# Ledger of designs, part 164: peptides against a protein of PDB entry 3WG5

Target 1, 218 residues: chain A of PDB entry 3WG5
Amino acid sequence: LAKNIVYVAQIKGQITSYTYDQFDRYITIAEQDNAEAIIIELDTPGGRADAMMNIVQRIQQSKIPVIIYVYPPGASAASAGTYIALGSHLIAMAPGTSIGACRPILGYSQNGSIIEAPPKITNYFIAYIKSLAQESGRNATIAEEFITKDLSLTPEEALKYGVIEVVARDINELLKKSNGMKTKIPVNGRYVTLNFTNVEVRYLAPSFKDKLISYITD
Target 2, 218 residues: chain A of PDB entry 3WG5 as posed
Amino acid sequence: LAKNIVYVAQIKGQITSYTYDQFDRYITIAEQDNAEAIIIELDTPGGRADAMMNIVQRIQQSKIPVIIYVYPPGASAASAGTYIALGSHLIAMAPGTSIGACRPILGYSQNGSIIEAPPAITNYFIAYIKSLAQESGRNATIAEEFITKDLSLTPEEALKYGVIEVVARDINELLKKSNGMKTKIPVNGRYVTLNFTNVEVRYLAPSFKDKLISYITD

## One batch from the design tools (peptide; made by RFdiffusion4, then SolubleMPNN)

Design b2_p19_4_s4 (from b2_p19_4, 7 letters changed)
Fold by OpenDDE base, seed 4:
Structure b2_p19_4_s4 (fold): chain B 218 residues (1-218), chain C 218 residues (1-218), chain A 19 residues (1-19)
Amino acid sequence: as target 1 above (218 residues)
Amino acid sequence: as target 1 above (218 residues)
Amino acid sequence: KVVPIEPISFLDASKAKAP
C-alpha cells in the first residue's frame, strides 16, 4: 500500500510576506505530491496583518489539510499566529506553548510603547477572528477575547475551551491523536477525515530564499 | 503658478512585502499627481531581502524622484533600509539617525542568536549593495563595509563619506537643502534637478490596510 | 546562472518582542 505522505515544515519568526511565500511554497509542494496533510510547525510572536490574511486565504485555498502545530515547547502562536491557526484545518499545540494575544496595534512608538489601533481596526479584527473561529467550529467568544482581553492560553486551556483540537508532544503523537479527526474547515469544499495510519513523514527545509528572507526579517 | 506637490509618507518598522505595498501605493499616488517628488520618512531596523529588492526595483521604476529621509531623530535606515536608501534618488538623514549594518543573516535561532548567511549570500549582497552605490554615485567602499564590517554611520559621517546627500532636521530644511540638487539615479532615464522653490507638501497617511498590517507586524 | 536571491533578512535590531 503506497504510504500517505505527510509533510512537515517549520515557520518561525514574524509573520511577513515572506512567511506567506513559505506557506505557499510548502503547501504547493504538499499539494503537488497529493500529501495526506502538511503540518506547519509554527513559532511566531505575530506579524503583519496583511500577510496573515493572505496566509489564511492560502490555507483556505489549500487542496490538502494544513495542520498548524505550535511547536516546539516554548513556541507560541501569538497575535497573527493565532489568526493563522484559526484559519487552518487543524490546530495542535505542544505542551509549554501558547496561543492568543491578538490585539491589533499600529506599531511601536519611538519609546517602544505600543501604538494602539483605533476602534475601527480593532473591531474589524474582532469580526475577522470571530469569523475564523465560527467557520472552523472553534470558540468565537475566546477568539474575541484574544483581542479584547489580549488573552493568551496554554495548550490545555485552548483545548478545554475548544480553540484547538490536539495537544501533542511531537509529530508522532500529533499524527496518532489526529488520525481519524475531521478537518475543522473544508478542503476543496469537503471536510476531510485525516488518515495517518500508514504515513511517511517528509520534512521540508526552508529554501535558500527562505533562509535568506528570514535573515532580513529577523 | 501651480504649486509643485511634494508628497511625504512614513514607512516604519520591518521591511516586508507590506512595506513594498506601502512604497508602491505612496509612489503611485505621487506619480498620478505628477508630484515633484515623494519623500519617504524611513525608520526601519531592517527586514526581508526580497521585499527590499522589490522596493528598490519599485523606486528605480518610479516616474518621480523618491527621496528617502531617515527621520525622525532616533530613526534608522538599518540593514534593508540602507539598501532601499542606496537605491533611491536622494538620501537625507535627520540628526541623531543612523544608516548601515547591512550584513545579511538567515534569521534568528531559537536562542535568539543570529544565523549567519553563507558566504555566497553575503557576497551576493556585497555585489548588490556596491552596485546600488555605484549606480547612484555613492561610496561603494563604505557600502561594502556596511556588510563586511557591519558598519553604521551617523548622518554627518554618511554625508562626509558620500553615502548620503543631505542632513536635515525637518521636511522644510530638507526641501530647502535639496532644492536644485540632481537625483543620484535617473528618473525615466534622466537625472532630474529637484525644484522645491514653490511646493505644497502633502502628507500621505497609511491606509486602513496599512495600519492594519502594521498592527499585525508589530 | 542567476543565483536565486534567497530572501535575506537583515538584522532587526529591534529587540522588540512583539507583545
Scores: peptide ipSAE 0.028, ipTM 0.257, DockQ to the pose 0.153; fails the geometry check
Fold by OpenDDE base, seed 3:
Structure b2_p19_4_s4 (fold): chain B 218 residues (1-218), chain C 218 residues (1-218), chain A 19 residues (1-19)
Amino acid sequence: as target 1 above (218 residues)
Amino acid sequence: as target 1 above (218 residues)
Amino acid sequence: KVVPIEPISFLDASKAKAP
């Protein structure tokens, strides 16, 4: 009986259109091999809203469960990373990671100050992040507060408040804890029960191009 | 005799206008206290070209030496970070860090692909990065190749090729190795000989605002 | 909903986590 495959890939750094390409490539590989899931080890400080929205869309279009795993310890799913996580089929965090701080900005002034987004944009992303939380059955109030209060949470807090599903130290603990969980959003129109019994873990390395571009955009 | 003060501050994440504010704040504090230097522990994947250029300008306007230290191991001065480093008074790297990959991009498409910069913009940044290298007496050919070849270097390679001045494992080794070195660019119109004999190291923590904004922009 | 043409960025939180 062919082992159920779980892919694991790392996405580190800014959320950019190249980050989209990484997500797309990794998910596509896992889709082609009919993987049980792909785990994306995410360590992002945030990034571009357009790229983020495209990544969320790509995750939601995935033929397989996409698990966002904020990893390793010290990593974050900050800003755009939180949106991506909230748009995913399952969120896990390692101890010592963080999630949140989702207030949109227009950028940074020449003097380095944040250019605040106009209320119209802020309100758009409040609605958007709440929608992601609601659609995934996660805490929409906290999702809003990620913007309105620039709230950041520990894994334990995020779990407690119903923002995430799993706190796990490593991939093996993640697989063990998430085994039998339902995806928080549909896969191909259906909520999938994860089956991580007797799986093969396959690590996807970034392509040379991925390394190069991540290096540049980072 | 008042101890010579060396400030150490961390700048991590995207190069943005808030990163400029961090640089400006940290450098200003060190300037006000007539520090011997400020060491910026830099871990950046890159970021905005406008913010980068402003940061370079702010460094070049510094009343004291600004040392860019790519730290800790695993950190990078990638893309915009390389420009900032090349614009600084001294570059150091920890073992296991990287520098380079400086090709400008316009951003990321909705499909996550890099939107390549038009040749006009690429050529502008080739000229700019070469200028930074030339002005600092660093390898302008390698600086160009950071763009044209998306070249990334290890600390040892960067040192060997004359891109950086110091490979150091920690602040103490950095201070020891850089003691007596001349700044690679002028401070107040003069090349300064660094004096790290019997210095007090003062760490600057990010302000709450810095933490918040870095959290959001990251 | 049309994302404004102006690049909206989310704050890069990686900078905030600098201990």
Scores: peptide ipSAE 0.041, ipTM 0.297, DockQ to the pose 0.210; fails the geometry check
Fold by OpenDDE base, seed 5:
Structure b2_p19_4_s4 (fold): chain B 218 residues (1-218), chain C 218 residues (1-218), chain A 19 residues (1-19)
Amino acid sequence: as target 1 above (218 residues)
Amino acid sequence: as target 1 above (218 residues)
Amino acid sequence: KVVPIEPISFLDASKAKAP
């Protein structure tokens, strides 16, 4: 029986337009190989709203399921990372990770203080994050509170509140627990049931460009 | 005789991952309609390196010629905008525009001062911008000086030094002057001779999303 | 360090984070 392929790739650091390229490259490789899914191991403190929105759109246009996995322990899907997760086909978190803290800011002042976003921007992102939650059948109230209360959740809380679908320690546990789950959003117009019964896991390495930009953003 | 279509779209503001989405959307529309070319009217103060590199890659993957037009008068292709231009099939500038000032920075300090990029990052972008210039048959020495001297050029200087191909006041003059020019990089593996003798110009409007993000970024 | 979603502020050309 030809083994179904699941790709795994890591995206670490700030959400930037380079992060979009990483998502696009990784998803494209997995699409070309007709993979069963791609798992993106995500560790991000946040980043740019524009990059985030593009990444969400790229995930939604994927020909295969895209699973966001907040990994390893100590990682976060903070700020922009939460939006990306909410825009994906399935969210998993490892124990000791976090999700949330999504309040938009204009930047940092000279003293390192946050420059607050005007109400218009904040309200836009409230509507946007609620839309992502609603479209994916996730908790839109908590999604709003990720902004309005700058709420951060543990994996257990996020699962309990219906923000995420899986808590898993590693890729093998993730594959086991998500086997037979339906995607939370459509893939090519259809909800897909994940089949991880007989899969080959392929790890995608960062490109030279990815390594260099990661080095630059660190 | 069926008129060849040339699309024209505007991209204004910071180079972000949203700017990538705009480029991608506009180029995709023009590709689907088998347009003779797309002209992107560019006005940018710069932005993110990562978004810039993705936009360059998207332009290089275009199935049709992508012309960057620094427009209107008073516009700039500053910083990231210069790299995008150098990555395109043809560069034009309107009188009263500028190009250059490409020195990478890590950001702004609390006092609004520039946080300098480490030499490793600066050297990477020197190599990158020189590569874009060399690949497109443009002046690699000036491209380097856009970083090392933070040089900015007028349209006349940029043309004189072989950084750009056309100085034009408007779309009609651009079409007239660029008619019969070869693309500075290949389109689908071949250098294309532009044919603007009998073209219909179609303007692409910003999407609702484009307008909203532009409004948020303003 | 959590990097909040920075609103897309127009970087002034003078404030353009050049790549």
Scores: peptide ipSAE 0.024, ipTM 0.233, DockQ to the pose 0.211; fails the geometry check
Fold by OpenDDE base, seed 2:
Parts: structure tokens; sequence; C-alpha cells
Structure b2_p19_4_s4 (fold): chain B 218 residues (1-218), chain C 218 residues (1-218), chain A 19 residues (1-19)
């Protein structure tokens, strides 16, 4: 029986234009092989809003389900990572991970202090994050509080509040728990039921370019 | 009878990228020898959050139990050290040591004053430290208070509150008390029962590079 | 009105120091 393929790839570090290229590459590979899904192991402290929005669009345009998995333990989907997760077809978190802290900033001053975003920008991202939550049937109130209260949640809290769909220790547990779940957003205009009963897991390695850029941005 | 090996190594000073390299090296040596465990004698005032998070991940990815031992008397697992401890398979403290004081900061100003972290960052680390505590079955309320109240605890308090697992005066007492304990987080997906009944203790010396960099960063 | 998103960064928690 032809095994359905599930791809697994890692995205770690700051969200940049290069991170978009990684998402695009990984999703494209999985699309080309008509994979059942791609799981992105995400560990990010945040990054650029423009890159984040492009990544969200790329995920939403995916021909296959994109599962964001906050992994490994100790990882986070912080700030930009939360938006990316909320834009995805399914969110999972490993125990010991976190999600949230989404208040936008303009940057850091020379003294290391935060340059606050004006209310207009903050309100824009409140509307944006609420839209992502609503579109995906996730908790829009908590999504707003990720900005307004700079809220961060544990996996158990995030699951309890309906921000995420799965808490799983590893890929095998994730596949087991998410098997038979519907995507939280449509794939090609349809909600897809995930089928992980007879799947082959394929790990995508970072390209040489991915490794080099990750090393430079760390 | 082939003696099980327990490695002991020291990590002292600020948590930096180099401290990650020390953890990685020490754990790798112990993994390669299929050691029963590695004990890291930790004495740190804190350090970089990025390095700390990487160290936590490295510990959690360990193929063998990593025991954080706040040692010698007078040592601390302060700030970053507390996170590292909470991310480990077992925490021990010597009498006369301390743990806690985990409030994040952006750094120090030119005048030596603390640059406060914004609520976003503070809340991120609250979620993170709570997640580490919850994953390890340790006191998440106290873990939060390490940040929100800048709480610091004695070994006796930390044990009483369920933050740590062992109070021990030396390595021999630690081995004796922890013998038969289960790891607080899994090793390769399984909770491991420590077996210290027939062990050889091997001390790992800092490399020349470790000595040089520690000297430069002190 | 698309608010011109000036280079908005989300806080990089990695820049935090644990004292």
Amino acid sequence: as target 1 above (218 residues)
Amino acid sequence: as target 1 above (218 residues)
Amino acid sequence: KVVPIEPISFLDASKAKAP
C-alpha cells in the first residue's frame, strides 16, 4: 500500500525574509510529493512582521496541511511565531514550550530599550491576530491578549483555552493524536481530515544555505 | 561486573554561548560512554537567555540523565541557572547554596543600573519557566515567583516546596540519596530510574579552551 | 487603508538576559 508521506522540517531562530524562504522551500517539497501534511518544528523568539505576514500567506496558500509544532521542549512560538501558528492548519506544542507575547514593537533603541509601536500599529495587529484566530476557529480573545497583555501560555493552558489543538511529546505522539482531526483552516477551499494511519515520516534537512544563514543570524 | 559510570563536571560563571559548548561537550562525553548519568556541578550568577534556552534544549535532548547539582556550598543557580536546573532530569543542592532570582532584564546601563525587561519579555519567561516546572513535575507556582517576586530559596526551602529533588553535601551523598529516583523528565522518551549502586565516578576536567574562556568572561 | 507597516519587529525574547 503506497504510504502517505508526512514531511517534518525544522525552523529555528528569528523570523526573517530567509525564514520565509525556508517555509516556502519546505512546503513546496511537500506539495510536490502530494504529502498528507508537513510538520514544521518551530522554535522562534519572534522577528519581522513583514516576513511573518508573508509566511502566514504562504501557509494559507499551501496545497497541503501545514502543522506548526512548537518543538523541542524548551522551544517557543513567541511573537511572530504565534501569528504563524495561528495562520496554520494545526498547532501542536510539546510539553515545556510556550506560545504568545505578540505585542508589536518598532525596534530597539541604541541603549537597548524598546521603541514602542504607535497605537495604530498595535491596533492593526490586534485586528490581524484576531482575524487569524477567528478564521481558524481558535480563541480570538486570548489571541488579542497575546498583544494587549503580552500574554504567554504553556501548552496545557493553550490547549485548555482553545488556542492550539494538540499537546504531544514527539512526532509519533503528534501523528497519533492528530490522526482524524480536521484542519482548522481549509486546504484548497476544503477542510481536510488528517490521515496518519499508514504514513512514512520524511525529515527535511536544512540546506547548506539554511545552515549558513542560521549560523550568521544566531 | 562492569561498573556504571557517572560523570561529574563543573560549570561555573556566567551563562554564555561558551557555557553551551561546555554543556554540549560534557554531555556528549557521557553519552558516548553510555554513562548512568552526568552530574553538572553548577555555580552561576546567571547570564544570557539565548544560551540558557539552548542549554535547556541540549539537556532535554540528552541520551542520558543530566543532574544539576548546585555546588559547592556558597554556590548558586541564580537566574539562568534556575532555568537550566528546571530543565534537567534531577536537581540537587548542597547546603549553603541558593536557587532562584529569575526576573529577566535587558541588560545593564552604562551606570550599572538594570535595564528592565518589558512586560512582554517578563511574561514570556514566566510562561517558559512554568512550562519547565510543569514538564518536570516541579512547583510551577514557585517557578513563577522566581520571576514575579525575584524569589530565591535555600536548599531546604526548595526541597520543601518541590522545586528540587535532593539536598546533598557532596557527590557521595548525592549518589546515595538519588539512587532509585526517577528522572523528572524523560530520557529518550522514558523516565529512567537512576542506578548508583555500583558506579565509578569520573571527573571531567575543563578543556584548555574552557579555562581560557572562563578566565576572559569572569 | 493598509497602514504602511513600517519595519515592525516583534520582540525577540532571545535578547533578554536572565540576570
Scores: peptide ipSAE 0.067, ipTM 0.332, DockQ to the pose 0.160; fails the geometry check

Design b2_p19_5_s1 (from b2_p19_5, 7 letters changed)
Fold by OpenDDE base, seed 1:
Order: sequence, then C-alpha cells, then structure tokens
Structure b2_p19_5_s1 (fold): chain B 218 residues (1-218), chain C 218 residues (1-218), chain A 19 residues (1-19)
Amino acid sequence: as target 1 above (218 residues)
Amino acid sequence: as target 1 above (218 residues)
Amino acid sequence: APRKPGVELSLPGSPATKP
C-alpha cells in the first residue's frame, strides 16, 4: 500500500521576507507531491510583521495541511511565530517550548529599550491576532493577551487554554497524537481529517540560499 | 567487562557563542564514544540569552545524558547557568555553590546599573524557564521565582524544592548518588536510567581555542 | 499601500542573562 507522505521542514530564526520564501518553497514541494501534510518545525524569536502576514496568507492558501510544530525543546514561537502558528491548520509544541509575546514594537533604541508602537498599530494587531484565533477556533482572549499583557505560555498552558492542539516530544508522537484530528482551518475550503496511520516522513533540507541567509542573520 | 565511560568537562565563565561551541564539542566527543554520560562541571555568572538557548537545545538533542554539575564549591549556575541546568538530564550541585538569579536584563549602564528588560522579554523568559522546569519535572514555581524574585538557592534548598537532583562533594560522590537515577528529560525519546556501577571517568581538556577565548573573556 | 512602518514582532536578539 503506497504510504502517504508527510514532509517535515525546519524554519529557525527571525521572520523575514526570506522566511516567507522558505515557507513558500517547503509548502510548494509538499503540495506538488500531494503530501498528507507538511510539518514546519518552527523556532523563532519573531521578526517582521509584513513577512509574518505574508506567511500566514501562504499557509492559509496551502493545498495541504500545514502543521506548525514548535520544536525542538527550548524553541519558541515568539511574537511573529505565534501569529504564524495561529494562522496554521494545526499547532503542536514540544515540551520545553514557548508561545506568545506578541506585542508589536517599532524596534529597539540604541540602549536596547523597546520603541513602543502607537495605539493604532497595537489595536490593528489585536484585531488581527483575534481574527486568526477565531477563524481557527482557538482562544481569542488569550490571543489578545499575547499582545495586551505580553503573555507567553508553556505547551501545557497553551493546550489547556485551547491555543494549541498537540503537545508532542517528537515527530512520531506528533503524528500519533494528531492522527484523526481535524484541521483548525480549512484546506481548499474543507476541514481535513489528518491521516497519519501509514505515512512516510520526508525531511526537506534548507536550500543553499536558505543556509546562507540563516548564516548571515545569526 | 568493558567499563562504561563517563566524560567530565569543565565550562567556566560567561555563556557566549563560544560556550556553545564548548558544549557542542564536549557532548559530541562523548556521543561518539557512546559514553554512559557526560558531566559538565559548570561555573558561570551567566551570559547571553541566545547562546544559552542554543546550549539548552544542544543538551536536549544529546544522544547521551548530560549532567550539569555546579562545581567546584564557590561556583554558581547563575542566570543563564540556571536555564542550562534546568534544560539538562540531571542537575547536581556541590556544597557551597548557588543556582538562580535568572531575571533577564538588557545590559549594564555606564555606571554599572542594570538596564531592565521590558515586560515582553521578562515574560518570555518566565515562560521559557517554567517550560524547562515542567519538561524536566522540576519545580516550575521556583523556576519562575528565579526571575520574578531574582531568587538564588543553596544546593540544599534547591534539592529540597525539587530544582536539582543531587548534592555531591565530588565526581565520585556524584556518580554514587546518581547511579540508578532516571534522567529528568528523555535521551533519544527515552528516559534513561543512569548506570555508574562500573565506569571509567575521562576528563576532557579545553581545546587550545577554548583556552584562548577563556583567557580573553576573563 | 503605504509600507506599514517596520513593525517588529521580535524579542531582542541578545537579552543578557547576566547577574
């Protein structure tokens, strides 16, 4: 019996226009192979809001389920990463990871202090993050508090509060736990039931360009 | 009967990208030799958060148990060192050592005063440190208080509060006391029972590069 | 569309965990 394919790819570091290109490439490969899903192992401190919104759109336009997996332990879906996760078909977190801290800022001053965003920008992102949560049937109150309180959650808290769907230590546990789950947003206009009973896991490596830019942005 | 090997290596000083390289090198050597464990004798005042998080990830990705041993007496696992310890497979402390003081800062002003981190950063690290504690079955409330109260503990207090697993005066006492203990986090997806009944202790020396950078950073 | 001012959703790269 032909095994269904699940792709796994890693996205680590700051969310930039280049991170969008990585998401687009990875999802496109998985779409072309009619994969059952793609799992994006995400570890990000955040990044640019424009790139984040483009990534969310690309995920939501995916022809296959996109699972955001905050992995490995010690990783985070911080700030922009939380928005990306909330925009995805399923969120998983490994133990020892975090999600949240979503308040928009204008940058950092020379002394490392945060330059606060004006209320107009903050309110825009509150509405945006709440909409992502609502659309995915996730906790919109907590999503708002990721901004208003700079809230960060553990995997256990995020699961408890209905922010995420799975806590898993590794890909095998993730596949096992998410098997039979419905996507939290539609794929091609339909909520998909994940079938991970007989899958081949394929890892996508970073492109040479991906490696080079990661090296420059670190 | 072939003796199981336990590696011992020292990491002293500030947590930096170079400290990551030391951890990576030491763990890699011990992994290659299929060591029963590596003990990292840690003495750190703290350091960079990025390097710390990378070190935690490297420890959690280890193919063998990584034991953080706050040693010798007078040493500390301060700030970043506490996070590293909480991310490890087992924590030991020598009498006369300390752990804690984990509040993130942006740096020091010209007058030596701390530049406080904004709530976004502080809350991120609260979630992060709690997640490390929870994953390892250690006291997450105390882990949070390492930040919120700048709490520092003695070995006896840390053991009492379930932050650490062993108080030991030396490597021999550590091996004796930790023999038969389960790792607090999994190794290759499994909790490992430590076997220190018939071990050879091998000390890893700092590389020439390690010595040079330690000399520059002191 | 006016390029939304460079809003960052990031943690500072190197928060110090120094005592």
Scores: peptide ipSAE 0.038, ipTM 0.302, DockQ to the pose 0.097; fails the geometry check
Fold by OpenDDE base, seed 4:
Structure b2_p19_5_s1 (fold): chain B 218 residues (1-218), chain C 218 residues (1-218), chain A 19 residues (1-19)
Amino acid sequence: as target 1 above (218 residues)
Amino acid sequence: as target 1 above (218 residues)
Amino acid sequence: APRKPGVELSLPGSPATKP
């Protein structure tokens, strides 16, 4: 029986326009090979709101399921990473990871203090993150609290509150636990049941450009 | 007669949290010496919205007049730079500079295309930029068009439309032309008449940290 | 290509929530 292919790629660091390009490249490769899914191992402290929204849109336009996996242990899907996760077909987290802290900020002062976004921007992102949660059948109240309380959750809490779908230690456990789950958003207008029975895992390496950009942005 | 001191500092490159630190440092030095004003020679393609709003707030909190001078010829106060200028006590531009292009963007795709901000964000920045223009007695309609039409203006156009106060080729011409002008926003709650008669110009150099940050962000 | 001037919004994670 032809093995179903699952792609795995890593996205680490700040969410930027270059991160969009990574997502686009990785998803495109997986789409071209008619993969069963792509798993994005995500570790991000956050990043640009624009790049985030484009990444969400690119995921939503994917012809295959896109799984966001907050990995490895110690990684986070912070801020922009949470929005990306909430916009994806399935969210998984490794033990010892975190998700949340979605308060839009204007940025950081020299002293490292956060400069608050004005209420209208904050309210926009509240509406946006709630929309992502609602569209994906995830907890919109907690999604709002990721902003209003700058809430961060453990994998266990995020699972408990219906923010994420899977807690898994590694790719093999992720594939095992997510097998037979439906995507939380449509793929080509339909909710897809994931079939991770007898899959081949293919790891995608970062391009030379991806490595260079990560080096510049780290 | 004790010479009134005018500080001059350069801020070049993207507006970031580090740019806020430069503004804060430069203004603080000038405040400590009870300068008549500080002139910031600004050349920026834009930058972070947060850093921009903090810079605006820091300028508004200044104990001395802060003059934004778009300099040298070929420089711009683009995007975030326009907001900073509109938040300042006086705007000057050198011939061959530009101001405007204030459309909030989420960022850039790999192909270099702009990713548009959603309407609610755009509307927020419209309200914000109009507020800056109104508070400073500058053209709020043009300020809005900096966003809605992504408008960019020459110094002559910006002066004509009441966006800026001075067109000057150099610091000496700026001091000469702005002498006796009132600040467009209050200094310590009062509109101040600039006195550039018999001034000493002191140039502030970037710190080692400022140079390093500029090198990383360029 | 010269990045067109834009106001960039950031969504950084809270420093306090780094485990």
Scores: peptide ipSAE 0.067, ipTM 0.511, DockQ to the pose 0.492; fails the geometry check
Fold by OpenDDE base, seed 2:
Structure b2_p19_5_s1 (fold): chain B 218 residues (1-218), chain C 218 residues (1-218), chain A 19 residues (1-19)
Amino acid sequence: as target 1 above (218 residues)
Amino acid sequence: as target 1 above (218 residues)
Amino acid sequence: APRKPGVELSLPGSPATKP
């Protein structure tokens, strides 16, 4: 029987315009091969709002399901990562990961202190994150509290409160648990039922440029 | 009956040399008045390791109990804040706060990516945070995992795992719940039993300099 | 549409315990 392909790729670090390029490249590869889904192993402390919004849009425009997997243990989908996750077709978390802490800031002062976002900006992101949660059938109250209370959740809490769909230790457990689940947002205008019964897992390597950037950032 | 004094002060933002000055000032005031304790309402994303270590030392040298209270809801004792908390006489957290995420970094690259600390530095901080946990009779395994897994915990998890001593919504509940508890580290060579039965709460205001720095960082 | 100022949704990353 023809095996459906599931791609797995990694995105680690700050969300930037380059991170958008990574998402776009990975999703495009998976789209070209008519993959059943792509799983993005996400580990991010956050990053730029513009890049984040572009990534969310790119996910929403995907021809295939995009699964955000907060992985490995110790990883986070913090700040921008939470928005990206909430904008995705399915969220999974590994044990010992976190999600949340979404309060927007303007940046850091010269002394390294957080420059607080003005209420108008904070309210914009509250509305935005709530929209992502609502559109994906996830907990919009908690999504708001990710900003208003700068809340972070464990996988168990996030699952319990309906922020995420799966807690899984690895890709195999993720595939097993998510098999037969519907996407939380539409793919090409339809909610898709994931079929992971007879799949081939293909790992996408970072590009040379991706490796170089990681090296420069190390 | 003479009321024992409990001081409450706030420390918010990045841990720096200036934050050390705040801790030193606040603790000194409370020491001078022979207070029963000082409660520091802590909300920090983290900061400088040198300043953090100095703050821990200053707390350990305190003539009175220093209670770290992660407050208000939405606050964190992240990174350096966790070390400070673990170095204190008692840790409390408000609901909706977090503690952990202690992985040291060298800084941020020009592109904003995290520059990973070399293994030697990471191992140093693992040893250090474990020492703080052990000396305070707190969970040294979780303290290690705050680094190795960059783990963040909720108040309920932190309490459950023996990282913190109190979950409290406000100062009054904190005083009530911590009344009769022993300090987790010694005060002047002795573990002190907290007596909050007949106390006056005094709030310490930030100095003009503290306010100015906050303003410059806004 | 005017580029909304790039609110760096920087979480204070794992606040660098800057060594």
Scores: peptide ipSAE 0.036, ipTM 0.298, DockQ to the pose 0.105; fails the geometry check
Fold by OpenDDE base, seed 3:
Structure b2_p19_5_s1 (fold): chain B 218 residues (1-218), chain C 218 residues (1-218), chain A 19 residues (1-19)
Amino acid sequence: as target 1 above (218 residues)
Amino acid sequence: as target 1 above (218 residues)
Amino acid sequence: APRKPGVELSLPGSPATKP
C-alpha cells in the first residue's frame, strides 16, 4: 500500500518576497506529489505585509493542507508569522515558542524606536487578522488583541484560547495529535480530515538561492 | 590647497533594511572625511516603507549634503525612491530616467495584481510626501499626484515642475550644474551653498555584504 | 539590534518584472 506522503520544510527569518517564493515552491512540490499535507516549520520575527498577504493567499489556494508549525523551541511566529499561521489549515507550536505581537509598524526610527502605524493602518490590519481568525474558526478577539495590546502567547495559552490547534514537541507528536483533525479552513472548497496513518515524512531542503538568502539575512 | 572631496556611491535595487545600512555607511564615511557632499546614484523600483522612512531620516540628519542622482539612463527613483529623493538635499536625474509612481500598496496578489492600500494608508502617504515636498521647497501638488494619479515624470518634466533641481548626463555635468546651488533642506540647521570648485571625486564601493545582497536580489 | 517584529508596508513602484 503506497504510503501517504507528508512533506516538511523549514522557513526561517524575515518574511519577504523570497519567503513567498519558498512557500510557493514547497507547496507546489507537495501538490505535485498529492501529499496528505505539508508542514512548514516556521521561525520568523515578522517582515513585509505584502509578502505575508501573498503567503496567506498561497496557503488558501493550496490543493493540500498546509500546517504551520512554530518550531524549534525558541522559535516564534511573530507579527507576519501570526497572520500566516492564522491563514493556514492547522497551527501547531512546540513548547517554548511564541505567537503574536502583530501591531503593524511603519518601521523603525534611526534610534531603533518603532514608527507607529497611523490608526488607519492599524484598523486595516485589525480587520484583516480578525477575518483570518473568523474564517479559520479561531479566537478573533485574541487575534485583535495581538494588535491592540501587542499580545504574545505561549503555546499553552494559544491552545487554551483557541488560537492554535496543537502543541507538539516534534513532527512525530504533531502527526499523532493532528491525525483525524479537520482543517480549520477549506482545501479546494472542502474541510479535510487529516489522515496521518502510515505516512512517509519527506524533508524538503532549501534551494541554493534560499540558503544564500538565509545566510545573508542572518 | 587640499581639494574638497565629493563621494559617489551606487545604490541599486529594492529599498530594504540593507539599503538603509548602505546609506548609513556611505553617509558616515563622507561625514567622517568632512566631504563637500555625497552623491548617491540611485536606481530603484521601490521597496519597504520603513526602510524608506529611515533612509529619509538618515539623510535629514546628515552632517553633509546628500545628493540623490537617478542614474544611469534607464534607472528610476520609483515609489520609495521618489520619497528618498524628495527627502534629500538635492535631486538630479540623468536623461532617460524616471521618478514617481508613489502609490502605496499592501502588496501583490498571487496573480501579480497590486493589492490596493486602503484609503487610510494612501492618505497617510499623501500627507507624508507632501510634507517632504514642502520642506524641500519642491512641488507638493505633483508630489501628491505621484500617489493619486500614480504619476511618473521624465527628468525634463520633473525639472520643469520644480520636483528636481538638476538634469545631468554624468557626475561631471552634475557637479558643474549644481555648483553654487543651495541645498533644498538644511544641513545641520543651515541651507548650504554647494561648492564643487576644485573637488576630488571619490567612488565608494559596496561592501562584500552589499555585493552579495545585490547579487541575490538581482 | 534585533529587528523588532512588525508588519511592514511595501511601496513598490513599477511591478517587478518577474525575471
Scores: peptide ipSAE 0.097, ipTM 0.645, DockQ to the pose 0.567; fails the geometry check

